# Peptides against a protein of PDB entry 1MQS, part 38

Target 1, 223 residues: chain A of PDB entry 1MQS
Amino acid sequence: ILKMLFLNKDLNNNDNITTITDDIFNQQEIIWKVLILDIKSTATISSVLRVNDLLKAGITVHSLIKQDRSPLPDVPAIYFVSPTKENIDIIVNDLKSDKYSEFYINFTSSLPRNLLEDLAQQVSITGKSDKIKQVYDQYLDFIVTEPELFSLEISNAYLTLNDPKTTEEEITGLCANIADGLFNTVLTINSIPIIRAAKGGPAEIIAEKLGTKLRDFVINTNS

## One batch from the design tools (peptide; aimed at target 1 S124 S129)

Design b2_p21_7_s1 (made by RFdiffusion4, then SolubleMPNN; from b2_p21_7, 14 letters changed)
Fold by OpenDDE base, seed 3:
Structure b2_p21_7_s1 (fold): chain B 223 residues (1-223), chain A 21 residues (1-21)
Amino acid sequence: as target 1 above (223 residues)
Amino acid sequence: EEEKLKKNYELILSKYKDLIP
């Protein structure tokens, strides 16, 4: 399932967070989620968000990561925490205990290579990697700059592309799948995008594959 | 840095507004 998320232009304007949450609340059925924070992220969020804002955003419960939390096995969880060994271990433990239905992990800063490897290894051992839907860190900055965001709903894509233990074959295969998904999305939107990608990594591979697919399609359609 | 984290959080909320299984 392709999900297109449009960032309201108002996010670039000093618009009141309340207005943003109201818009979200009025548009779609609210899916209730758990928000898990640490001390650092709590300080950041508490300065700008009110309890009512969180509720309107679909956050039913918010807690500290180090706090004892009740299991909610039918509820998805959003983690917004510092990239530390301690936090990773807690997340993995929560995964092992089936504390939540799905795990969306957002690190407040860059996830170091060693910690990424550790996370990947621990998750692989649990056999529950399918419950981890997304992992993000500093690359969230890339998303903020775009007025429109779309997801291919590929679980563990970030970990797979950034884990040093991932084979070239696995990366190539995933890049192909991503390119196919993007191509299908472009066809659905009926607009040819400008493709921008960082050089020297999987993003470049994806961009090249997508570009080739688009060129081939245009040639075949005009003939 | 705090402003950056705020923006990131807003983005997170927008991304996960429609967590449809």
Scores: peptide ipSAE 0.018, ipTM 0.486, DockQ to the pose 0.026
OpenDDE base, seeds 1, 2, 4, 5: peptide ipSAE 0.008, 0.006, 0.016, 0.000; ipTM 0.383, 0.354, 0.481, 0.273; seeds 1, 2, 5 fail the geometry check

Design b2_p21_7_s2 (made by RFdiffusion4, then SolubleMPNN; from b2_p21_7, 15 letters changed)
Fold by OpenDDE base, seed 4:
Structure b2_p21_7_s2 (fold): chain B 223 residues (1-223), chain A 21 residues (1-21)
Amino acid sequence: as target 1 above (223 residues)
Amino acid sequence: SAAELQKRYQYILDKYKDLIP
């Protein structure tokens, strides 16, 4: 998250948030930015960062993407939002309206190819592609509640997985979503976990899916 | 990786730019 707030510059990962923000604040001129969030990403950021951390990162204003925002044509904007068609359309509209000077787009989770293409297509039509400086997938689709506890904030996941009326397809779909969320979390933590799950239930399915994703990732990263 | 996404984005963007007169 901090890396994103500093326009995805390399930060020393070994330092705590406070140390990083203090070091940057003291060493470099702060670039003031607008942070644009959605409901989900707001929760994510709020769970990890304090208001003071945002300020130290140069975030002068933060707003929801769906809110009516005043133009700040001389201020760069960081978008940290879910990869949805709606958000893409809003970003493009903001681009068209010259709402900000520069656009740093960070999606909270994996951007599917179709949406990437849509974004690129729309941006190309605007003629303002130069204002989009970055497009990143941050893989931050989770809420950190405690240092050793996080939540994917999937509504009724437990109920759905334990309801005997739930179809196999629904279970499989939900397990896939959970596995994706966990995968993103693991990537964010930058540590390959040992996966432990109860056998004979959805947890095992999730664990298997997650394991596969992690293995694939490791293979692809080492290749 | 984030870098890969950016590259893909740029690639697609360039492709569309070339298609628009």
Scores: peptide ipSAE 0.199, ipTM 0.793, DockQ to the pose 0.071
OpenDDE base, seeds 1, 2, 3, 5: peptide ipSAE 0.158, 0.154, 0.149, 0.141; ipTM 0.770, 0.767, 0.756, 0.759

Design b2_p21_7_s3 (made by RFdiffusion4, then SolubleMPNN; from b2_p21_7, 14 letters changed)
Fold by OpenDDE base, seed 4:
Structure b2_p21_7_s3 (fold): chain B 223 residues (1-223), chain A 21 residues (1-21)
Amino acid sequence: as target 1 above (223 residues)
Amino acid sequence: TEEELQKNYQYILDKYKDLIP
């Protein structure tokens, strides 16, 4: 949840929520955001975070998705809502109306295929897909609509990483390959990136491997 | 470009739609 509020920045899980929010608040410029919730997600957020935590995370206003909300065209919005047709339609309508500057969509559970297709179709029609910066659900860990998007052209990577029949060794091997690909990309760009990855999955493994490779490279080049 | 972003978005969704049960 905190990652979501910080636009999926890497957060140290070992730190208390208060410590994390304080550190971020003190070290980085706060990006003020609107948080859009539904009834279910409101309960979830309320159980984990306090109002002060939301403020420290840069949430200036939070509202229910079904409520009439004033346009804030210069403010990014975080949606944390159930994957329903109704919510998708509302999000798309908000997109059409330029209600917010950027859209970070987080579904509280898995988005069914039909709804994913519907979302994709509706967004494609709007011509405003560039405003959707992130889409998260239970299965789609992270979708970024950024110009800098690239592919390593690894066949069936997602399937392999998410197939319960895949062995740990296979996952580790694939993660290593992905990390190598990313490393090569970084070297090509000739800049050290900030690595951000979801925790608890293959993305974290890849991020750690990549981080290690980059650190080793920097050490070796400076020596 | 916006068009490229749209294509990328659609590409991603098309690739992953079949993986979502």
Scores: peptide ipSAE 0.024, ipTM 0.588, DockQ to the pose 0.056
OpenDDE base, seeds 1, 2, 3, 5: peptide ipSAE 0.007, 0.000, 0.018, 0.000; ipTM 0.314, 0.279, 0.489, 0.328; seeds 1, 3 fail the geometry check

Design b2_p21_7_s4 (made by RFdiffusion4, then SolubleMPNN; from b2_p21_7, 15 letters changed)
Fold by OpenDDE base, seed 4:
Formats: C-alpha cells, structure tokens, sequence
Structure b2_p21_7_s4 (fold): chain B 223 residues (1-223), chain A 21 residues (1-21)
C-alpha cells in the first residue's frame, strides 16, 4: 500500500509505516496526489493507514470512485479500486475528461483478461494513453508510458512462451534472443541496469542470460 | 504461480504495446 502511495517506488519493507513516511517526507519533495478508492479499498486503506499517514504520503484528497469528483487537471491520481467493468469505465471517463494529470491505476485484485482488453481498447480510443503511467493488480506491476517501456518487436513471443507444445529448447532459444535484444538496448543506453525479473519463469531465464552477457561485456571491456 | 505472473505480464505488454506512441 505504501509503495502504491509513492507511485510504486521501491520502499524498504522492513521499516515501520511511520518511519517510511517520515523518511520519504524528509528526503524527497512531496508529490501531491489524489487517491481514488471504492468501498472495499476504503476499508483496506483505513485498516492500515491513518489520515496523517496519507497526508505524509502526499495524498491531498481521497474520494470514492463513484462520487462526483472535482477535476484536478494538474494533480496525479492514484486509483486503488476493484477490477470491475464499472470502475474501468469510470477511469476511462476520467481520462477522457482530463480529470487528472496522470493516472496510476492499482487494482485490488487480479484484473481479468477480458477487462484488461476492455481497458486497453477504451484507452486506445481516447488517444490519451500517455496519461496512464502505470497499471497494477495484486500480482503485477506495469508501466504503460515511455520511456520506461520499450519493445524488442519479437513476433509471437508470448504465444511461443505459453504454448504447451513449445519445447524447452525453443523457449531457451527465444529467451536468449530476447536477452540479446535487451543487451543491445542496454549498450545503446550506455548504463548498467539493475535487472529485476519474476522468478520461476521465462523472465528469470532472460534475466540470467542478460546478466551473464553484461558481466562478460564488463570483463572484456576492462581487460 | 511465478509462471502465471510472467504470462500475465507479457500479455499486458502485448495489449498495451499499441498504446505507446
């Protein structure tokens, strides 16, 4: 929850809520945000955070998603709501109306595939996808806007990785290709990245391969 | 599962790739 309130920045989980909020308050300029909730998420937030904690996190206003909310076009919004068609429609309407400057969408539980597709489709029609900075659910975090997102333009990567008929060798090969692409991208950026990947899947394989390539490159360059 | 998370992540990327200008 705190991570969400700080726009999903990495926070040290070992610290008390008060310590985290105080440290962030003291170290960084507070970005004032509006927090949009529903009935369920209100209960969740109220159980974990006090009003003062929200203020320390830069939450100036919190409102229910179904409430008539005043436009704050210069203020970023954090949505923490249930993944429902109704909430998605409201978010899209808020986007269309330029109600906020930026949209950080956090769903309280897993976003169903059909709703994800619906959200994507509606957002694409608005032409305002650049205002959506991130979409999260209980299991995933996703940044929607550039420059944080890029594509290697590898066709059918998802299908290949998820097809039960795909051999381990094919998966490994594809992961290697992806890692090569990422490696080239890193070289172009001219910075050493911190690699983060989900464990137990293709992402981990890719991360390991990329890490190896980067290490080898550094060794060879310093030699 | 971690695999499911990765699949969903990739799915999201695929769906939103066209949204990136």
Amino acid sequence: as target 1 above (223 residues)
Amino acid sequence: SEKEREERYQYILDKYKDLIP
Scores: peptide ipSAE 0.019, ipTM 0.409, DockQ to the pose 0.045
OpenDDE base, seeds 1, 2, 3, 5: peptide ipSAE 0.000, 0.017, 0.024, 0.012; ipTM 0.292, 0.517, 0.577, 0.428; seed 3 fails the geometry check

Design b2_p21_8 (made by RFdiffusion4)
Pose (drawn by RFdiffusion4):
Structure b2_p21_8 (pose): chain A 223 residues (1-223), chain P 21 residues (1-21)
Amino acid sequence: as target 1 above (223 residues)
Amino acid sequence: SSFNHAKDLTEEFHELVEEFK
């Protein structure tokens, strides 16, 4: 999360520290930025970061994508928002409206090509595609409550999975989401683990789903 | 193997914008 608030700085280069000392912050000399969150993404940040931490990272203001936000045409913006048609539209609207000097679009989970092309087509007919400095899938779609407790914030799962009423489609879709939440966690750990799961029920489906996802990930790296 | 958990879509986004233009 902090690396993102630094415009995904330090990326594409060297350094292995973990929570930047102030003397180094003064090495790059950082400038204030607007931080745009949404309902879901605010729940992720406010769980691990205090307001003082945000300022210390150069974040002047933070506001939801849906609020009426007064313009700051000369101030950078970092969007950390869910990969939704609704949000993408507003980013396009803000981009046109010239609400901010720059855009650093950061997606909470992962943006589908479906919506990447959408955002891209809309932005193409603006004379301002140049202002979008970066677009990143951040893979931080979970909440870390205590140091080693995390949640996918998918309430009422035992019911949805065992309710006879539930479709054989709703179940597949739910497992697919849980498979993603885990995938989002696993990428954060930066370790491709061995999947072990109890057979017979949802844990297996999710295991095999996550297995396939992690399998492709390992492939679409080297070959 | 080492990798970054965040996926950069910037270049792909700008290539798509050029294709649409």

Design b2_p21_8_s1 (made by RFdiffusion4, then SolubleMPNN; from b2_p21_8, 7 letters changed)
Fold by OpenDDE base, seed 3:
Structure b2_p21_8_s1 (fold): chain B 223 residues (1-223), chain A 21 residues (1-21)
Amino acid sequence: as target 1 above (223 residues)
Amino acid sequence: LKFDPIKDLTEEFKKLVEEFK
């Protein structure tokens, strides 16, 4: 998420959110941006970042994609929204209306090929493809039930997972740590949650590990 | 294999845009 807020630049994964934002704020000229969210991504952001983190990341305004938003033609926009036809249409409409100076599009989950093609087709018609600087998708289908417990860990996890220097061993270790954290949370809540994870990514690995831990626990407790 | 939770689609997107022109 932090990487996204800094236009997908590489960040130091060894630092906490505050240190990262402070370093960037002190070393680089801050680029003020608009952050456009949907309901799902709002929950995600709220679980990981504090208001001060957004400000330090250069987010001057945040709004929901479905809300009426004032044009800021001189301000770049970061979209962090679900990969849906509706959101794509809204983004294209925003592009057509020159609502922002630049568009950095980040989808909250995998963007299907058909939607990517639809986006491209619509953008091609506008003639304003140059304003779209980035298109990313990500796998952030993580269940965060306790934001305070997961805010830093998720952020660190995100940074670590996105650092090209991160080794497979580190990823595995991180996934194990996350699974342990989730397991502890489940035990604290004293209820077995429905586990949902995106397929083909770290989330699935975590989910599998968590599932195994829960199964083992249930078996051992009922024996 | 190392899994990257973030995928950069920019290049593919730009390519598709050109194909639709």
Scores: peptide ipSAE 0.611, ipTM 0.914, DockQ to the pose 0.440
OpenDDE base, seeds 1, 2, 4, 5: peptide ipSAE 0.597, 0.593, 0.597, 0.605; ipTM 0.905, 0.904, 0.907, 0.907; seed 5 fails the geometry check

Design b2_p21_8_s2 (made by RFdiffusion4, then SolubleMPNN; from b2_p21_8, 12 letters changed)
Fold by OpenDDE base, seed 3:
Parts: C-alpha cells; sequence; structure tokens
Structure b2_p21_8_s2 (fold): chain B 223 residues (1-223), chain A 21 residues (1-21)
C-alpha cells in the first residue's frame, strides 16, 4: 500500500509506517496526489493507514470512485480500486474528461485478461494513453482480524514482498511470522475463523501455514 | 519461485493499446 502511495517506487526501509513516511517526507519533495478508492479498498486502507499517514504520503484528498469528484487537472491521481468493468469505465471517463494530470492505476486484485483488453481498447480511443503512467494489480486477500497486527505485519510484509532485494528466505520467514501472529490472534479471539486467501501467492502460503497451525492446535487440544 | 504480490501491467497495457489503434 505504501509503495502504491509513492507511485510504486522502491522503499528501502522496513521500518514502521510512521518511520517510512517521515523519512520520505524529510528526504524527498512531496508530490501531492489524489487517492481514489472504492468500498473494499477503503476498508483496506483504513485498516493499515491513518489520516496522518496519507498526508505524509502526499495524499491531499481521497474520494470514492463512484462519487462525483471535482476536476484537478494539474494533480496526479492514484486509483486503488477493484478490477471491475464499472471501475474501468469510470477511470476511462475520468481520463476522457482530463480530470487529473496523470493516472496511476492499482487494482486490489488480479485484473482479468478480458478487462485488461477492455481498458486498452477504451484508452486507445481516447488518444490519451500517455496520461496513464502505471497499471498494477495486487493480491490483497489477507485475513487480518487485528488492525494493529495488520498495520505492523502486513505493511511490513507488503514492503518486504515488494522489495526486489528480498530473498526467498526472508519471504518465507515473514510468512511464518504473519501466520504466527494470526494464530495468536485466533487464540485470543477464541474462535476459528474462516480463512480465505488468494491462490498462487503469499496469502496462500500464510493461509496454509495458519491452517496447519490451527489444525495441529485443535488436534492437540482435543486429544 | 519468488511470488510478487504486485504485478506491473503497464507494459502489457501499452502494447495492447497500440494493438487497438
Amino acid sequence: as target 1 above (223 residues)
Amino acid sequence: LKFDPIKDLTKELKELIEKYR
């Protein structure tokens, strides 16, 4: 998430969100941006970041994608929204209307090929493809029941997982730590959660590890 | 294989845009 807010630049610091934002704020010129969200991404952002974190990241204003938004033609926009046809159409309409100076598009989950092609086709008609600077999709299907645990471990996880210098061992270790944290949270809540994770990524690894831990715990406790 | 939770689609999108032009 932080990487996205800084236009997907590499963040070299594995410190907490506050330290990262402070370091960037102090060392680099802040680029003021608009953040466009949907209901799902709003929940994600709210779980990880505070308003002050957004400000330090250069977010001047945040709005829902379906809301009427004022044009800011001199301001770059970050979209962090679900990969849906509706959201794509809105983004393209915003592009057509020159609502923002630059478009940084981040989908909250994998963008299907058909939607990627649709986006491309629509953008081609506008002739404004140069305004689209970045398009990313993400795997954010992490189950976090404790916001503090989410803010600390998942944010660090996000940064670590997106650092090209991160080793496989570090990823594995981080996934194990997250699974341990989640396991501890589950034990604290005294309820077995339904675990849902995106397939083919760290979320699945974490889910599998967590599932194993829970199974082992249940077996050992009932035995 | 190192799993990257973020995929950059920019290049692919740009290529597709050119295809539809």
Scores: peptide ipSAE 0.585, ipTM 0.908, DockQ to the pose 0.413
OpenDDE base, seeds 1, 2, 4, 5: peptide ipSAE 0.570, 0.570, 0.569, 0.573; ipTM 0.898, 0.898, 0.898, 0.900; seed 5 fails the geometry check

Design b2_p21_8_s3 (made by RFdiffusion4, then SolubleMPNN; from b2_p21_8, 9 letters changed)
Fold by OpenDDE base, seed 3:
Structure b2_p21_8_s3 (fold): chain B 223 residues (1-223), chain A 21 residues (1-21)
Amino acid sequence: as target 1 above (223 residues)
Amino acid sequence: MNFDPIKDLTKEFKELVEKYK
């Protein structure tokens, strides 16, 4: 996230956020930027960064992508939003209207190929592709709430898994989604965890799925 | 190889833009 705020420049990962922002603020001319978020990414940013951190990173204004935003044609914009058709259309509309000087697009999760092509096609028609400086995606399917605690923010997961009316298919689907989120988290922190789960329930199913994904990944990356 | 959770799609995107022109 911090890397994104500094336009994906390499940062020293050994320093805390405050030290990094202070060093950059003191040594380099700050580039003021607009940060555009959605509901999901707002929660993510709020869990990791403080208001003062955003200011030190050069974020002068932040807004929701679906809200009416005033044009700032001389200010670069960082988008940090979900990879959806709706968000892509809004970004393209902002581009068409010259709402900002430069566009740095960061998707909160993997961008499907069809949406990448759609974005490219729409941008090609505008003739303003030069204003798009970066397009990134990432695997942020989790929110860090504490140093050793995180949430996948899957709505009603607990209720669904514990409701006796939930079908086996629904449970299987939800467990797959949870396993995917955990897998992405493991890859993000670059460490293989010891998996512990209660026996005889959804947790065991999730653990098995996650274990399989991790094993497959290790085999494929070492070959 | 260490998995990078962030993927740069800029080059691929620019190539696709040129393809659709």
Scores: peptide ipSAE 0.609, ipTM 0.914, DockQ to the pose 0.631
OpenDDE base, seeds 1, 2, 4, 5: peptide ipSAE 0.602, 0.600, 0.605, 0.610; ipTM 0.908, 0.906, 0.911, 0.910; seeds 1, 5 fail the geometry check

Design b2_p21_8_s4 (made by RFdiffusion4, then SolubleMPNN; from b2_p21_8, 7 letters changed)
Fold by OpenDDE base, seed 2:
Structure b2_p21_8_s4 (fold): chain B 223 residues (1-223), chain A 21 residues (1-21)
Amino acid sequence: as target 1 above (223 residues)
Amino acid sequence: IKFNPIKDLTEEFKELVEKYK
């Protein structure tokens, strides 16, 4: 997250958040920028960073992507949002309207190729591709609640999975989302987990999906 | 196994933009 706020520059990973922000604040000129979030990323940021951390990172204003935002054509913007068609369309509209001077786009999870192509196609039409400086996937689909404890904060997940009225399709979809979030969490923590799940329920489905994703990833990265 | 939680898509994106021009 901090790396993103500093435009994905290399940071000293051995220091705590406070030390990193202090060092950067003291060593480099602060670039003031706008941070554009969605509901999910807002929760993520809030769980990890304090308001003072954002200020030290040069974030002058933070807003929700779906909110009406005043144009700041001389200010660079960092987007940290979910990889959805809706968010892509909003970003492109912001680009068309010259809402900001530069665009640093960071998706909270992996961007599907079809959406990447859609973004590229729309941006190509605008003729303003030069304003897009970065496109990143961050794999931050979790919220830090306590040290060593993470939550995906999927709305009503427990209720949905335990509601007898929930369809198999809904369960399958939710399990896939949970597995994706856990996978992203594993990548962020940079450690292979021991997966423990109760048998005969959604937890087992999630565990299997997560295991498959991890295995596939290991194969693809070592290949 | 080292995981990279961040992927830079900038170059790929730029190539795609040029493809659609």
Scores: peptide ipSAE 0.601, ipTM 0.902, DockQ to the pose 0.729
OpenDDE base, seeds 1, 3, 4, 5: peptide ipSAE 0.600, 0.611, 0.597, 0.610; ipTM 0.901, 0.906, 0.898, 0.901; seeds 1, 3, 5 fail the geometry check

## One batch from the design tools (peptide; aimed at target 1 L119 I132 Q134)

Design b2_p22_1 (made by RFdiffusion4)
Pose (drawn by RFdiffusion4):
Structure b2_p22_1 (pose): chain A 223 residues (1-223), chain P 22 residues (1-22)
Amino acid sequence: as target 1 above (223 residues)
Amino acid sequence: FEIKNEEEITSAGFPYFKYFSR
């Protein structure tokens, strides 16, 4: 999350510290930025970061994508928002409106090609595609409550999974999401683990789903 | 294990990163 607030800095290069000392912060000399969150993404940040931490990272203001936000045409913007048609539209609207000097679009989970092309087509007919400095799938779609306790914030799962009423489609979709939440966690750990799961029920489906996802990820690296 | 950066340029000309290093 902090690396993102630094424009995904230090990326594509060297350094292995963990929570930047101030003397180094003065090495790059950092400028204030607007931080745009949405309902879901605010719940992720406010769980691990205090307001003081945000300022210390160069974040002047933070507001939801849906609020009426007064313009700051000369100030950078970092969007950390859900990969939704609704949000993408607003980014396009803000982009046109010239609400901010720059855009650093950061997606909470992962943006589908479906929507990447959408955002891209809309932005293409603006003379301002040049202001979008970066678009990143961050893979931080979970909440870390205690140091080692995390949640996918998918309430009422035991019910949805065992309710006879529930479709054989709703179940597949739910497992697919849980498979993603785990995948989001696993990528954060930066370790491709061995999947072990109890057979017979949802845990297996999710295991085999996550297995396939992690399988492709390992492939679409080297070959 | 190291996650590699996957960058591409969209039809609109803005950069996109599907994955990045951690």

Design b2_p22_1_s1 (made by RFdiffusion4, then SolubleMPNN; from b2_p22_1, 15 letters changed)
Fold by OpenDDE base, seed 5:
Structure b2_p22_1_s1 (fold): chain B 223 residues (1-223), chain A 22 residues (1-22)
Amino acid sequence: as target 1 above (223 residues)
Amino acid sequence: TKVVLKEETLSAGFKYISTSPL
């Protein structure tokens, strides 16, 4: 998250958030930026950062992507939003309107290829691709609630998985979403976990899906 | 193991950087 707030520059990860922000604040000229969030990413940011941390990172204003936002044509913007068609369309509209000077786009999870192509196509039509400085997948599809505890914030997951009326297809779909969230978490932490799950239930399905994703990732990155 | 970042220059002229194995 802090890396994103500093435009994805390399940061020394060995220090706590406060130390990093203090060191950067004291050593470098602060580039003031706008932070654009959605409901999901707001919860993510709020779980990790304090208002003072945002200020030290040069975030002067933060707003929701769906809110009516005032133009700041001389200020760079950081988008940290879910990879949805709706958010892409809003970003492109902001680009068309010259709402900000530069666009640093960070998606909370992996952007599907079709949406990436859609973004590229729409941006190409605007003729303002030079304003898009970065597009990143941050893989922060989780909320940190307590030390060593996090939530994927999937609504009604427990109820859905334990409802006898839930179809096998619905269970499989939900398990896939959970596995995706866990995969994103693993990538964010940059540590390969030992997966443990109870047998004979949804947890096993999730573990298998996650294991497959991790194996595929390791194979593809080491090749 | 460093998460490998994939970089792709899109037709629109901007860079997409992902840790996705996709």
Scores: peptide ipSAE 0.219, ipTM 0.771, DockQ to the pose 0.504
OpenDDE base, seeds 1, 2, 3, 4: peptide ipSAE 0.213, 0.193, 0.212, 0.201; ipTM 0.763, 0.753, 0.769, 0.760; seed 1 fails the geometry check

Design b2_p22_1_s2 (made by RFdiffusion4, then SolubleMPNN; from b2_p22_1, 11 letters changed)
Fold by OpenDDE base, seed 2:
Structure b2_p22_1_s2 (fold): chain B 223 residues (1-223), chain A 22 residues (1-22)
Amino acid sequence: as target 1 above (223 residues)
Amino acid sequence: FKVPLIEETTSAGFKYIKYSPL
């Protein structure tokens, strides 16, 4: 997250958030930016950063992507939003309207290829591709609730998985989504976990899916 | 273990950055 707020530049992450922000604040020129969030990313940011951290990162204003936002054509913007068609369309509209000077787009999870192509096509049509400085998959589709504890914040996941009316297809789909979120978390923390799950339930299914994803990833990265 | 990044230049000319090999 901090890296994103500093336009994905290399940061020394050996220290706590406060130390990092203080060091950057004291040693580097602060670029003042607008931060555009959605509901999910707002929760993510709020779980790991304080208002003071945002200020030290040069965030002057933060707002929701769906809110009416005043043009700040001389101010660069950081988008940290879900990879959805709706958000892409809003970003493109903001680009068309010259709402900001520069656009640093960060998606909370992996942007599907079709949406990437759509974004690229729309941006090309605007003739303002030079304002798109970055498009980055951050894989931050989780909320830190406690030290070393996080939640994917999938609405009613527990209820859905334990509802006898839930179909096998729905369970499989939800487990896949959870596994994807966990996989993204693993990538974000840059550490391969030992997976522990209860047997005989959705947790086992999720663990197997996650294990497969991790193994495939490790094989592909070491090739 | 370090997750590698991949950079792709889109048809629009801007860079798309993601974890490899996803």
Scores: peptide ipSAE 0.409, ipTM 0.860, DockQ to the pose 0.520
OpenDDE base, seeds 1, 3, 4, 5: peptide ipSAE 0.095, 0.119, 0.106, 0.104; ipTM 0.690, 0.694, 0.693, 0.695; seeds 1, 3, 4 fail the geometry check

Design b2_p22_1_s3 (made by RFdiffusion4, then SolubleMPNN; from b2_p22_1, 14 letters changed)
Fold by OpenDDE base, seed 1:
Structure b2_p22_1_s3 (fold): chain B 223 residues (1-223), chain A 22 residues (1-22)
Amino acid sequence: as target 1 above (223 residues)
Amino acid sequence: FKVPLKQSTTSAGFPYISTSPL
């Protein structure tokens, strides 16, 4: 998230901007930007950052994508929104209207190919593709509840895993879903975790699945 | 450990960066 707020520029050799440290804010030229959010991304940002953190990152104004927003044609905009057709259409409309000087588009999850193609097509028609500085998709399948605590917000996970009536197939499926969410979280954090889980239960299954996914990912990326 | 980012250029000429290996 902080990387996004700094326009995904290579902040110093510490690629792992996981901690809001004053050092991050002091080392980079603060470019004033507008942050455009949707309801989902607002919850995400609010869970991780304080208003003062946004200000320190150069966010002078933040607004919802569906709100009426005043044009700031000399100010770059960061979009951090869900990858939906509706949001794409709004972004393109903002582009058409020269609402901002530059567009840094970050999606809260993977952008489907069809939507990427739609975005590209619409942007091409505007003739203003040069204003789109980047499109970045992310995996944010978690909510940060506390600085060192997060949740995947999987409904009834604990109940399902502890219900004796739950089938092994259901448990396996749920564990896979949890492992996928954790994997996406790891990718988002951009750091290899030390996995610790209680032995003899679903947590161990999840840890094993996650470990396998991470190993496979590392092997595939280093080959 | 750095998660590799896949960088591509869209048909419209702007860059697309994805964490997806797909």
Scores: peptide ipSAE 0.246, ipTM 0.775, DockQ to the pose 0.473
OpenDDE base, seeds 2, 3, 4, 5: peptide ipSAE 0.174, 0.235, 0.223, 0.200; ipTM 0.731, 0.770, 0.761, 0.747

